# Ledger of designs, part 38: peptides against a protein of PDB entry 2XVC

Target 1, 50 residues: chain A of PDB entry 2XVC
Amino acid sequence: ITERELLDYIVNNGGFLDIEHFSKVYGVEKQEVVKLLEALKNKGLIAVES

## One batch from the design tools (peptide; made by RFdiffusion4, then SolubleMPNN)

Design b2_p22_2_s4 (from b2_p22_2, 9 letters changed)
Fold by OpenDDE base, seed 1:
Structure b2_p22_2_s4 (fold): chain B 50 residues (1-50), chain A 22 residues (1-22)
Amino acid sequence: as target 1 above (50 residues)
Amino acid sequence: MFADKLKIKITEKGKKYLEETK
């Protein structure tokens, strides 16, 4: 999964992301999801509210 | 460290990015 794909998912899911659920459903390692989130955050594209 | 369940805000920069790259 790419940064853009994850960003699109977040948008389409109303901003909600369950990392564990996402990992299971999409077959992406949790650490990879975290890596992408960190990238998006560091680029200033997202802010984590919880 | 991120919690498993997150609420994420798309920033204005993020929104601009989405518009520019669609």
Scores: peptide ipSAE 0.705, ipTM 0.910, DockQ to the pose 0.907
Fold by OpenDDE base, seed 4:
Structure b2_p22_2_s4 (fold): chain B 50 residues (1-50), chain A 22 residues (1-22)
Amino acid sequence: as target 1 above (50 residues)
Amino acid sequence: MFADKLKIKITEKGKKYLEETK
């Protein structure tokens, strides 16, 4: 999964992301999801509220 | 360290990025 694909998912899911659920459904390792989130945050594209 | 369940806001920069890459 790419940063853009994760960003699109977040948008389409109303801003909600359950990392455990996402990992299981999409077959992406949790650490990979976290890596992508960190990248998006560091680029200033997202703000994480939790 | 992120919580397992997150609420994420798309920033203005993020919104512009989405439009530019549409």
Scores: peptide ipSAE 0.706, ipTM 0.910, DockQ to the pose 0.916
Fold by OpenDDE base, seed 3:
Structure b2_p22_2_s4 (fold): chain B 50 residues (1-50), chain A 22 residues (1-22)
Amino acid sequence: as target 1 above (50 residues)
Amino acid sequence: MFADKLKIKITEKGKKYLEETK
C-alpha cells in the first residue's frame, strides 16, 4: 500500500482509521500502516486528533 | 506511537495535495 492509497482511504472513511481492523481487512502489517501514517504526518498532510 | 483507533484530520496542505494530484 502507498501513502496515497492510505490517504485516500482516510478521506473516504471520514477521517477514521482503526489500525487493527485495517491491518486485518487489507492484509497490511500494523507496522507498515504506522510507517505510512508517520510519513503523512511528517509531511504535514494529516493531523491526528485522537 | 498511535492508538489503534484514530480520528485523523486532513490539513489544508493535505487537501491542496489531494486536489493537485487528482
Scores: peptide ipSAE 0.705, ipTM 0.910, DockQ to the pose 0.892
Fold by OpenDDE base, seed 5:
Structure b2_p22_2_s4 (fold): chain B 50 residues (1-50), chain A 22 residues (1-22)
Amino acid sequence: as target 1 above (50 residues)
Amino acid sequence: MFADKLKIKITEKGKKYLEETK
């Protein structure tokens, strides 16, 4: 999964992301999801509220 | 470190990025 694909998912899911659920459903390692989130956050594209 | 369940805001920069890259 790419940063853009994850960003699109977040938008389409109303901003909600369950990392454990996403990992299981989409077959992406949790650490990879976290890495992508960190990148998006560091680029200033997202703000994590929880 | 992130919690498993997150609420994420798309920033204004993020919104512009999405428009520019569609």
Scores: peptide ipSAE 0.706, ipTM 0.910, DockQ to the pose 0.919

Design b2_p22_3_s1 (from b2_p22_3, 9 letters changed)
Fold by OpenDDE base, seed 4:
Formats: C-alpha cells, structure tokens, sequence
Structure b2_p22_3_s1 (fold): chain B 50 residues (1-50), chain A 22 residues (1-22)
C-alpha cells in the first residue's frame, strides 16, 4: 500500500478510516497504516480530526 | 483508537488530482 492509495481510500470512504478493518481487508500491518498516516499528515495532505 | 476521522486538506486534494492526471 502506498501513501497515494491510502489517501484515495480515505477520500472514497468519506474521510473515515478504521485501522483494524483496513488492516484485515488489505492485509497491511496496523503499524504500517499508522506510518503512512503520519507521512500524509507530515506532508500536510491530511489532518486527523478524531 | 482504531477508527479515525480524517480531513483531506486542499493540498491533499490537489495532490490526488495531480497523481490521477499523471
């Protein structure tokens, strides 16, 4: 999974991301998802609201 | 917390648009 692909998913999912669900569906480790989110956040592409 | 609400910034939206056009 790439940063772009994760960002696309977030947009297509109404801005919601269930890390556990995503991990199970896409076979990506939870820590990897968090790492990608942190990268997106640090690049100013997203803001985590809740 | 596993469920997050994420705001895609204007920068993020522009980024996606550019990536899709490439």
Amino acid sequence: as target 1 above (50 residues)
Amino acid sequence: EDRLKIKVTEKGKEYLEKEREE
Scores: peptide ipSAE 0.669, ipTM 0.875, DockQ to the pose 0.883
Fold by OpenDDE base, seed 1:
Structure b2_p22_3_s1 (fold): chain B 50 residues (1-50), chain A 22 residues (1-22)
Amino acid sequence: as target 1 above (50 residues)
Amino acid sequence: EDRLKIKVTEKGKEYLEKEREE
């Protein structure tokens, strides 16, 4: 999964992301999801609210 | 905690718009 695809998912999911759920459903390692999130955050594209 | 609430910034929204236009 790419950063863009993850960002699209977040938008389409109302801003919510359950990392455990996402990992299981999409077969992506949790560490990879976190890595992508950190990239998005570092680029100023997202902010974690809770 | 695995469940996160994420705000997509205006920069993020702009990014997506540009990507969709490519």
Scores: peptide ipSAE 0.668, ipTM 0.875, DockQ to the pose 0.899
Fold by OpenDDE base, seed 3:
Structure b2_p22_3_s1 (fold): chain B 50 residues (1-50), chain A 22 residues (1-22)
Amino acid sequence: as target 1 above (50 residues)
Amino acid sequence: EDRLKIKVTEKGKEYLEKEREE
């Protein structure tokens, strides 16, 4: 999955992301999801609220 | 905790719009 695809997923999911659920459904390792989130955050494209 | 609430910034929204138009 790409950063763009993950960002689009977040938008379409109302801003909610369950990493465990996403990992299981999309077959992406949890650490990879976290890495993509960190990239998006560092680029100023997202802010993690809670 | 695995469940996160994420805010997409205006920059993020603009990014998505540009990507969709390419």
Scores: peptide ipSAE 0.669, ipTM 0.874, DockQ to the pose 0.877
Fold by OpenDDE base, seed 5:
Structure b2_p22_3_s1 (fold): chain B 50 residues (1-50), chain A 22 residues (1-22)
Amino acid sequence: as target 1 above (50 residues)
Amino acid sequence: EDRLKIKVTEKGKEYLEKEREE
């Protein structure tokens, strides 16, 4: 999974991301998902609301 | 907590637009 792919997923999922669910479905470690999110956030591409 | 609500910024939307064009 790339930053772009994750961002695209988030957009297409109405902004919702269940890390546990995503990890299970896509076979990506939760730590990796968090790293990608932090990268997106640091680049100003997303903001975590809740 | 694993379930997040994420706001995609205008910068993020622009980023995706550019990526789709390329």
Scores: peptide ipSAE 0.669, ipTM 0.875, DockQ to the pose 0.885

Design b2_p22_3_s2 (from b2_p22_3, 9 letters changed)
Fold by OpenDDE base, seed 1:
Structure b2_p22_3_s2 (fold): chain B 50 residues (1-50), chain A 22 residues (1-22)
Amino acid sequence: as target 1 above (50 residues)
Amino acid sequence: SNKLKIKLTEKGKKYLEEYKKL
C-alpha cells in the first residue's frame, strides 16, 4: 500500500484507522502502517488526534 | 486495537485534490 492509498482509505473511513484491523484485512504489517502514517504526518498532510 | 482518529490538514486536502475531488 502507498501513502496515497492509505490517506484515501482514512478519508473514506471518516478519519478513523484501526491499525490492527487494517493490518489483518489488507495483509500489511502493523509497522508498515505506522511507517506510512509517520510519513504522512511528517509531510504535514495529517494530524493524529488520538 | 490501535484505533486512531486522523484529520486531514489543509495541505493534506490539497494533496488529495491532485488525485480526486474530496
Scores: peptide ipSAE 0.641, ipTM 0.864, DockQ to the pose 0.636
Fold by OpenDDE base, seed 5:
Structure b2_p22_3_s2 (fold): chain B 50 residues (1-50), chain A 22 residues (1-22)
Amino acid sequence: as target 1 above (50 residues)
Amino acid sequence: SNKLKIKLTEKGKKYLEEYKKL
């Protein structure tokens, strides 16, 4: 999964992301999900609220 | 927990619009 695909997922999911759930459903390692989130955050595209 | 609430910034919204050709 790409950063853009993850961003699109987040939007389509109302901003909610369950890392463990996402990992299981999409077959992406949890650390990879975190890596993508960090990239999005570092680019100023997202803010993690909780 | 592993569940996060994520907000798109204005930059993120514009980025996505471009990505989706909107």
Scores: peptide ipSAE 0.642, ipTM 0.864, DockQ to the pose 0.752
Fold by OpenDDE base, seed 3:
Formats: structure tokens, C-alpha cells, sequence
Structure b2_p22_3_s2 (fold): chain B 50 residues (1-50), chain A 22 residues (1-22)
């Protein structure tokens, strides 16, 4: 999964992301999801609230 | 916790508009 694809998922899911659930459903390692989120945050594209 | 609440910044919204109209 790419940063763009994850960003699109987040928007389509109302901003909610369950990392464990996402990992299981989409076959992406949890650490990879975190890596993508950190990239999006560092680029100033998202704010993580919890 | 595994569950997060994420918001797009204005920059993020503009980024997505390049590829897909929101």
C-alpha cells in the first residue's frame, strides 16, 4: 500500500483507523502502517488526534 | 492503542485533489 492509498482509506473511513484491524484485513504489517502514517504526518498532510 | 482518529490538514486535502476529487 502507498501513502496515497492509505490517505484515501482514512478519508473514506471518516478519519478513523484501527491499525490492528487494517493490518489483518489488508495484509499490511502493523509497522508498515505506522511508517506510512509517520510519513504523512511529517509531510504535513495529516494530524493524529489519539 | 491501535485505534486512531486522524484529520486531514488543508495541505492533505489539496494533495488528494490532485488525484481524486473529494
Amino acid sequence: as target 1 above (50 residues)
Amino acid sequence: SNKLKIKLTEKGKKYLEEYKKL
Scores: peptide ipSAE 0.640, ipTM 0.863, DockQ to the pose 0.658
Fold by OpenDDE base, seed 2:
Structure b2_p22_3_s2 (fold): chain B 50 residues (1-50), chain A 22 residues (1-22)
Amino acid sequence: as target 1 above (50 residues)
Amino acid sequence: SNKLKIKLTEKGKKYLEEYKKL
């Protein structure tokens, strides 16, 4: 999955992301999801609230 | 749990708009 695809998923999911659920559904390792989130955050595209 | 609440910034919104129209 790409950063763009993850970003689109987050938006379409109302801003919620369950890392464990996402990992299971999309077959992406949890650490990879975290790395993508960090990239999006560092690019100023998202803010993690909780 | 592993559930996060994520906000899209204005920059993020613009980013999505730009790539979606491609």
Scores: peptide ipSAE 0.641, ipTM 0.864, DockQ to the pose 0.824

Design b2_p22_3_s3 (from b2_p22_3 with T2S H5K R13K E17A N20R)
Fold by OpenDDE base, seed 3:
Structure b2_p22_3_s3 (fold): chain B 50 residues (1-50), chain A 22 residues (1-22)
Amino acid sequence: as target 1 above (50 residues)
Amino acid sequence: SSKLKIKVTEKGKEYLAEERAK
């Protein structure tokens, strides 16, 4: 999965992301999801609220 | 907890709009 695809998912899911659920459903390692989130955050495209 | 609430910034929204227009 790419950064853009993850960002699209977040938008389409109302901003909510369950890392464990996403990992199981899409076959992406949890650490990879976190890596992508860090990239999006560092680029100023997202902010983690909770 | 593995559940997060994420805000997409205006920059993020603009980025998606630009990517979708390509």
Scores: peptide ipSAE 0.715, ipTM 0.910, DockQ to the pose 0.864
Fold by OpenDDE base, seed 1:
Structure b2_p22_3_s3 (fold): chain B 50 residues (1-50), chain A 22 residues (1-22)
Amino acid sequence: as target 1 above (50 residues)
Amino acid sequence: SSKLKIKVTEKGKEYLAEERAK
């Protein structure tokens, strides 16, 4: 999965992301999801609210 | 736990719009 695809998912899911659920559904390692989130955050594209 | 609430910034929205237009 790409950064764009993850960002698109977040938007389409109302900003909610369950890393465990996402990992299971999309077959992406939890560590990879976190890596992508960190990239998005570092680029100023997202902020974690809770 | 593994559940997060994420804000997409205006910059993020602009980025996504540009990517979708490609």
Scores: peptide ipSAE 0.718, ipTM 0.912, DockQ to the pose 0.846
Fold by OpenDDE base, seed 2:
Structure b2_p22_3_s3 (fold): chain B 50 residues (1-50), chain A 22 residues (1-22)
Amino acid sequence: as target 1 above (50 residues)
Amino acid sequence: SSKLKIKVTEKGKEYLAEERAK
């Protein structure tokens, strides 16, 4: 999965992301999801609210 | 838990718009 694809998913899901659920459904390692989130955050494309 | 609430910034929205336009 790419950063763009993850960002698009987040938008389409109303900003909610369950990392464990996403990992199971899309077959992406949790660590990879976290890595992508960190990249998006560091680029100023997202902010984690809660 | 692994559940997060994410805010997509205006920069993020612009990024997506640009990517979708490609």
Scores: peptide ipSAE 0.719, ipTM 0.912, DockQ to the pose 0.839
Fold by OpenDDE base, seed 5:
Order: structure tokens, then sequence, then C-alpha cells
Structure b2_p22_3_s3 (fold): chain B 50 residues (1-50), chain A 22 residues (1-22)
């Protein structure tokens, strides 16, 4: 999965992301999801609210 | 927990719009 694809998922899911659930459903390692999130955050494209 | 609430910034929204337009 790419940064763009993850960002699109987040938007389509109302801003909610369950890393455990996402990992299981989409077959992406949790550490990879976190890596992508940190990339998006570092680029100023997202902010984690809670 | 692994559940997060994420805000997509205006920059993020613009990025998506640009990517979708390519």
Amino acid sequence: as target 1 above (50 residues)
Amino acid sequence: SSKLKIKVTEKGKEYLAEERAK
C-alpha cells in the first residue's frame, strides 16, 4: 500500500483508523502502517487527534 | 489501543486532489 492509498482510506473512513483491524483486513504489517502514517504526518498531510 | 482519529489537513486534501487529477 502507498501513502496515497492509506490517506484515501483514512478520508473514506471518516478519519478513523484501527491499525490492528487495517493490518488484518488489508494484509499490511502494523509497523508498515505506522511508517506510512509517520510519513504522512511528517509531510504535514495528517495530524493524529486521538 | 490501535484505534486512531486522524485529521486530514488542508494540505493533505490538496495533495489527494492533485493525485486524483493525474
Scores: peptide ipSAE 0.718, ipTM 0.911, DockQ to the pose 0.855

Design b2_p22_3_s4 (from b2_p22_3, 7 letters changed)
Fold by OpenDDE base, seed 2:
Structure b2_p22_3_s4 (fold): chain B 50 residues (1-50), chain A 22 residues (1-22)
Amino acid sequence: as target 1 above (50 residues)
Amino acid sequence: EDKLKIKVTEKGKKYLEEEKKK
């Protein structure tokens, strides 16, 4: 999964992301999801609210 | 907890829009 794809998912999921659920559904390792989130955050494209 | 609430910034929204045009 790419940063764009993850961002699009987040938008279409109302801003919610369950890393465990996402990992299971999309077959992406949890650590990879976290790395993508870190990249998006560091680029100023997202902010984690909770 | 693995459940997150994420705010997509205006920069993020524009980024996504531009990426989808490619």
Scores: peptide ipSAE 0.710, ipTM 0.909, DockQ to the pose 0.841
Fold by OpenDDE base, seed 3:
Structure b2_p22_3_s4 (fold): chain B 50 residues (1-50), chain A 22 residues (1-22)
Amino acid sequence: as target 1 above (50 residues)
Amino acid sequence: EDKLKIKVTEKGKKYLEEEKKK
C-alpha cells in the first residue's frame, strides 16, 4: 500500500483507523502502517487527534 | 492503542485530489 492509498482510506473511513483491523483485512504489517502514517504526518498531510 | 482518529489537513485533501488526477 502507498501513502496515497492509505490517505484515501482514512478519508473514506471518516478519519478513523484501527491499525490492528487494517493490518488483518488488508494484509499490511502494523509497522508498515505506522511508517506510512509517520510519513503523512511529517509531510503535514494528517494530524493524529487521538 | 491501535484505534486512531486522524484529521486530514487541507494540504492533505489537496494532495489527494492532485494525485487522483494523475
Scores: peptide ipSAE 0.709, ipTM 0.909, DockQ to the pose 0.853
Fold by OpenDDE base, seed 4:
Structure b2_p22_3_s4 (fold): chain B 50 residues (1-50), chain A 22 residues (1-22)
Amino acid sequence: as target 1 above (50 residues)
Amino acid sequence: EDKLKIKVTEKGKKYLEEEKKK
């Protein structure tokens, strides 16, 4: 999954992301999801609230 | 924690819009 695709998912899911659930559904390792989130955050595209 | 609440910034929204145009 790409950064764009993850960002689109987050938007379409009301800003909520369950990493474990996402990992299972999309077949992406949890560590990869975290990597993508950190990239999005570092680029100023998202802020993690909780 | 696996369950996160994420805010998409204005920059993020614009980025997504532009990427979808491609």
Scores: peptide ipSAE 0.710, ipTM 0.909, DockQ to the pose 0.852
Fold by OpenDDE base, seed 5:
Structure b2_p22_3_s4 (fold): chain B 50 residues (1-50), chain A 22 residues (1-22)
Amino acid sequence: as target 1 above (50 residues)
Amino acid sequence: EDKLKIKVTEKGKKYLEEEKKK
């Protein structure tokens, strides 16, 4: 999965992301999801609220 | 905690819009 795809998912999911759930459904390692989130955050594209 | 609430910034929204045009 790409950064764009993850961002699109987040938007379409109302901003909610369950890393465990996402990992299971999309077959992406949890650490990879975190890596993508960090990239998005570092680029100023997202902010983690809670 | 694996459940997150994420704010997509205006920059993020514009980024996504432009990426989808490619």
Scores: peptide ipSAE 0.710, ipTM 0.909, DockQ to the pose 0.843

Design b2_p22_4_s2 (from b2_p22_4, 7 letters changed)
Fold by OpenDDE base, seed 3:
Structure b2_p22_4_s2 (fold): chain B 50 residues (1-50), chain A 22 residues (1-22)
Amino acid sequence: as target 1 above (50 residues)
Amino acid sequence: FSDKLKIKLTEKGKKYLEEARK
């Protein structure tokens, strides 16, 4: 999964992301999801609210 | 660390996505 694909998912899901659920459904390691989120955050594209 | 997150796109993120979709 790419950063853009994850960003699209987040938008389409109303901003909600359950990493455990996402990992199980899409077969992506939790560590990889976290890495992508950190990249998006560091680029100033997202803010994690809760 | 919680697996359940609420994430907001910044204005920069919204613009990025708009450009990427063109």
Scores: peptide ipSAE 0.666, ipTM 0.879, DockQ to the pose 0.864
Fold by OpenDDE base, seed 5:
Structure b2_p22_4_s2 (fold): chain B 50 residues (1-50), chain A 22 residues (1-22)
Amino acid sequence: as target 1 above (50 residues)
Amino acid sequence: FSDKLKIKLTEKGKKYLEEARK
């Protein structure tokens, strides 16, 4: 999955992301999801609220 | 560490998606 695809997913999911759930459903390693999130955050595109 | 996150798009993020969807 790409940063763009993950960002689209987040938006389409109302901003909610369950990493464990996402990993299982989409077959993406949890560490990869976290890596993408950190990239998005470092680019200033997202903020993690809780 | 919690797997369940609430994420907000910044204005920059919103602009990014707007451009990417063109």
Scores: peptide ipSAE 0.666, ipTM 0.879, DockQ to the pose 0.852
Fold by OpenDDE base, seed 2:
Structure b2_p22_4_s2 (fold): chain B 50 residues (1-50), chain A 22 residues (1-22)
Amino acid sequence: as target 1 above (50 residues)
Amino acid sequence: FSDKLKIKLTEKGKKYLEEARK
């Protein structure tokens, strides 16, 4: 999954992301999801609220 | 660390998606 695809998912899911759920559904390792999130955050594209 | 997160797009993020969707 790309950063763009993850960002689209987050938007389409109302901003909510369950990493465990996402990992199981999309077959992406949890550490990869976290890596993508950190990249998005570091680029200033997202803010993690909770 | 929690697996369940609430994430907000910044204005920069919104513009990024806008550009990417063109």
Scores: peptide ipSAE 0.667, ipTM 0.880, DockQ to the pose 0.873
Fold by OpenDDE base, seed 1:
Structure b2_p22_4_s2 (fold): chain B 50 residues (1-50), chain A 22 residues (1-22)
Amino acid sequence: as target 1 above (50 residues)
Amino acid sequence: FSDKLKIKLTEKGKKYLEEARK
């Protein structure tokens, strides 16, 4: 999965992301999801509220 | 660490998607 795809998912899901659920559904390791999130945050594209 | 997160798209993020979706 790419950063773009993850970002699209987040938007389409109303901003909510359950990493455990996402990992199971898309077959992506939790560590990879976290890495992508950190990249998005570092690029200033997202802000984690909770 | 919580697996359930609430994420907000920044203005920069919105612009990014806008450009990407053209």
Scores: peptide ipSAE 0.667, ipTM 0.880, DockQ to the pose 0.851

Design b2_p22_5_s2 (from b2_p22_5, 7 letters changed)
Fold by OpenDDE base, seed 3:
Structure b2_p22_5_s2 (fold): chain B 50 residues (1-50), chain A 22 residues (1-22)
Amino acid sequence: as target 1 above (50 residues)
Amino acid sequence: MIEVGKYKIKVTQKGLEYLASQ
């Protein structure tokens, strides 16, 4: 999965992201999802809230 | 540092423009 694909998913899911759920459903390692999120955040493309 | 968990993510204006340009 690419940064663009993850960002597209986030938009289409109303901004909600459950990392563990996403990992299980799409077969992407949790650490990889975190890595991609950090990249998106550092580029100023997203703001993360919990 | 982002931890594994559930989040509400805000896509910034920059993020939306990025998607539109791809």
Scores: peptide ipSAE 0.776, ipTM 0.939, DockQ to the pose 0.941
Fold by OpenDDE base, seed 5:
Structure b2_p22_5_s2 (fold): chain B 50 residues (1-50), chain A 22 residues (1-22)
Amino acid sequence: as target 1 above (50 residues)
Amino acid sequence: MIEVGKYKIKVTQKGLEYLASQ
């Protein structure tokens, strides 16, 4: 999965993201999802909220 | 650092512009 694809998913899911769920559904390692999120955050494309 | 969990993520205007440019 690419950063763009993850970002698109986030937008289409109303901003909600359950990393463990996403990992199971899309077959992406949890650490990879975290890596992509960190990249998106560092690029200023997202802000992570609780 | 981002930990595994459930989040409510805010996509910035920059993020939206990024998607629109693809």
Scores: peptide ipSAE 0.777, ipTM 0.939, DockQ to the pose 0.921
Fold by OpenDDE base, seed 1:
Structure b2_p22_5_s2 (fold): chain B 50 residues (1-50), chain A 22 residues (1-22)
Amino acid sequence: as target 1 above (50 residues)
Amino acid sequence: MIEVGKYKIKVTQKGLEYLASQ
């Protein structure tokens, strides 16, 4: 999965992201999801609210 | 630092523009 694909998922899911759930559904390692989120955050593309 | 968990994420204006450009 790419940063763009994860960002698109976040938008389509109303901003909600359950990393463990996402990992199970899409077969992406949890640490990979975290890495992508950190990248998106550092690039100023997302802000984690809760 | 982000940990495994459940989050409510805001996509910034910059993020929306990024998506629109792809």
Scores: peptide ipSAE 0.777, ipTM 0.939, DockQ to the pose 0.910
Fold by OpenDDE base, seed 4:
Structure b2_p22_5_s2 (fold): chain B 50 residues (1-50), chain A 22 residues (1-22)
Amino acid sequence: as target 1 above (50 residues)
Amino acid sequence: MIEVGKYKIKVTQKGLEYLASQ
């Protein structure tokens, strides 16, 4: 999965992201999802809210 | 740093422009 694809997913999912769930559904390593999120955040493309 | 968990992500204007630019 690419940063773009993850960002697109986030938008289409109303901004909600459950990393563990996403990992299971799409077969992507949790660490990879975190890595992509960090990249998106550092590029200023997203703001993470807890 | 981001940890494994559930989040509400805000896509910035820059993020939206990024998607629109392909």
Scores: peptide ipSAE 0.776, ipTM 0.938, DockQ to the pose 0.922

Design b2_p22_7_s1 (from b2_p22_7 with Y2L T5K E20D)
Fold by OpenDDE base, seed 3:
Structure b2_p22_7_s1 (fold): chain B 50 residues (1-50), chain A 22 residues (1-22)
Amino acid sequence: as target 1 above (50 residues)
Amino acid sequence: SLPSKPVKVKVVDTGKPEEDKA
């Protein structure tokens, strides 16, 4: 999965991401999801709430 | 193109018991 694909997913999912759920549904390791999130955040593409 | 402003994201990790992936 690419950064753009994850960003699109988040937008289409109403700005919500459950790492456990995403990992199970899409077959992506949780570590990879976290890595992509950190990249998106560092690029200023997302702002993590809470 | 990409959004001009950061997308606000609520991130959670429910940590459910292991289950088969889809």
Scores: peptide ipSAE 0.595, ipTM 0.890, DockQ to the pose 0.413
Fold by OpenDDE base, seed 2:
Structure b2_p22_7_s1 (fold): chain B 50 residues (1-50), chain A 22 residues (1-22)
Amino acid sequence: as target 1 above (50 residues)
Amino acid sequence: SLPSKPVKVKVVDTGKPEEDKA
């Protein structure tokens, strides 16, 4: 999974991401999802709410 | 194309501490 693919998923999912759900559905380790999120955040492509 | 403004994302983890990937 690439940063762009994750970003597209988030957009298509209405700005919502369940790490557990995503991990199980797409077969991506939670640690990798978190890593990609941090990259997207650091690049200013996403703003994490909560 | 990439978005011009950051996308607001709500991040949650509904998994249990002992739960593993299916």
Scores: peptide ipSAE 0.594, ipTM 0.891, DockQ to the pose 0.414
Fold by OpenDDE base, seed 1:
Structure b2_p22_7_s1 (fold): chain B 50 residues (1-50), chain A 22 residues (1-22)
Amino acid sequence: as target 1 above (50 residues)
Amino acid sequence: SLPSKPVKVKVVDTGKPEEDKA
């Protein structure tokens, strides 16, 4: 999965991401999901909230 | 095109430490 694909997923998912759920559904390693999130965050494309 | 403003995202991880990814 690409950074753009993950970004699109987040937008289409209403700004919500469950790493466990995403990993299982799309067959992506959790570490890879986190890596992509960090890239998106560092590029200013997302703002992670809790 | 990409968004001009950063997308706000709530990130959670509901997985258990022992949960198999398969």
Scores: peptide ipSAE 0.597, ipTM 0.891, DockQ to the pose 0.418
Fold by OpenDDE base, seed 5:
Structure b2_p22_7_s1 (fold): chain B 50 residues (1-50), chain A 22 residues (1-22)
Amino acid sequence: as target 1 above (50 residues)
Amino acid sequence: SLPSKPVKVKVVDTGKPEEDKA
């Protein structure tokens, strides 16, 4: 999965991401999801709440 | 094209603590 794909998912999911759910549904390791989120955040593409 | 403003995202992990995926 690419950063853009994850970003698009977040937008389409109303700005909500359950890492456990995403990992199970899309077969992506939770660590990889977190890595992508950190990349998106560092690039200023997302603002993480909670 | 990428958004100009950051997308606000609420992140949760309902699987904590870690559990088997498969």
Scores: peptide ipSAE 0.598, ipTM 0.891, DockQ to the pose 0.427

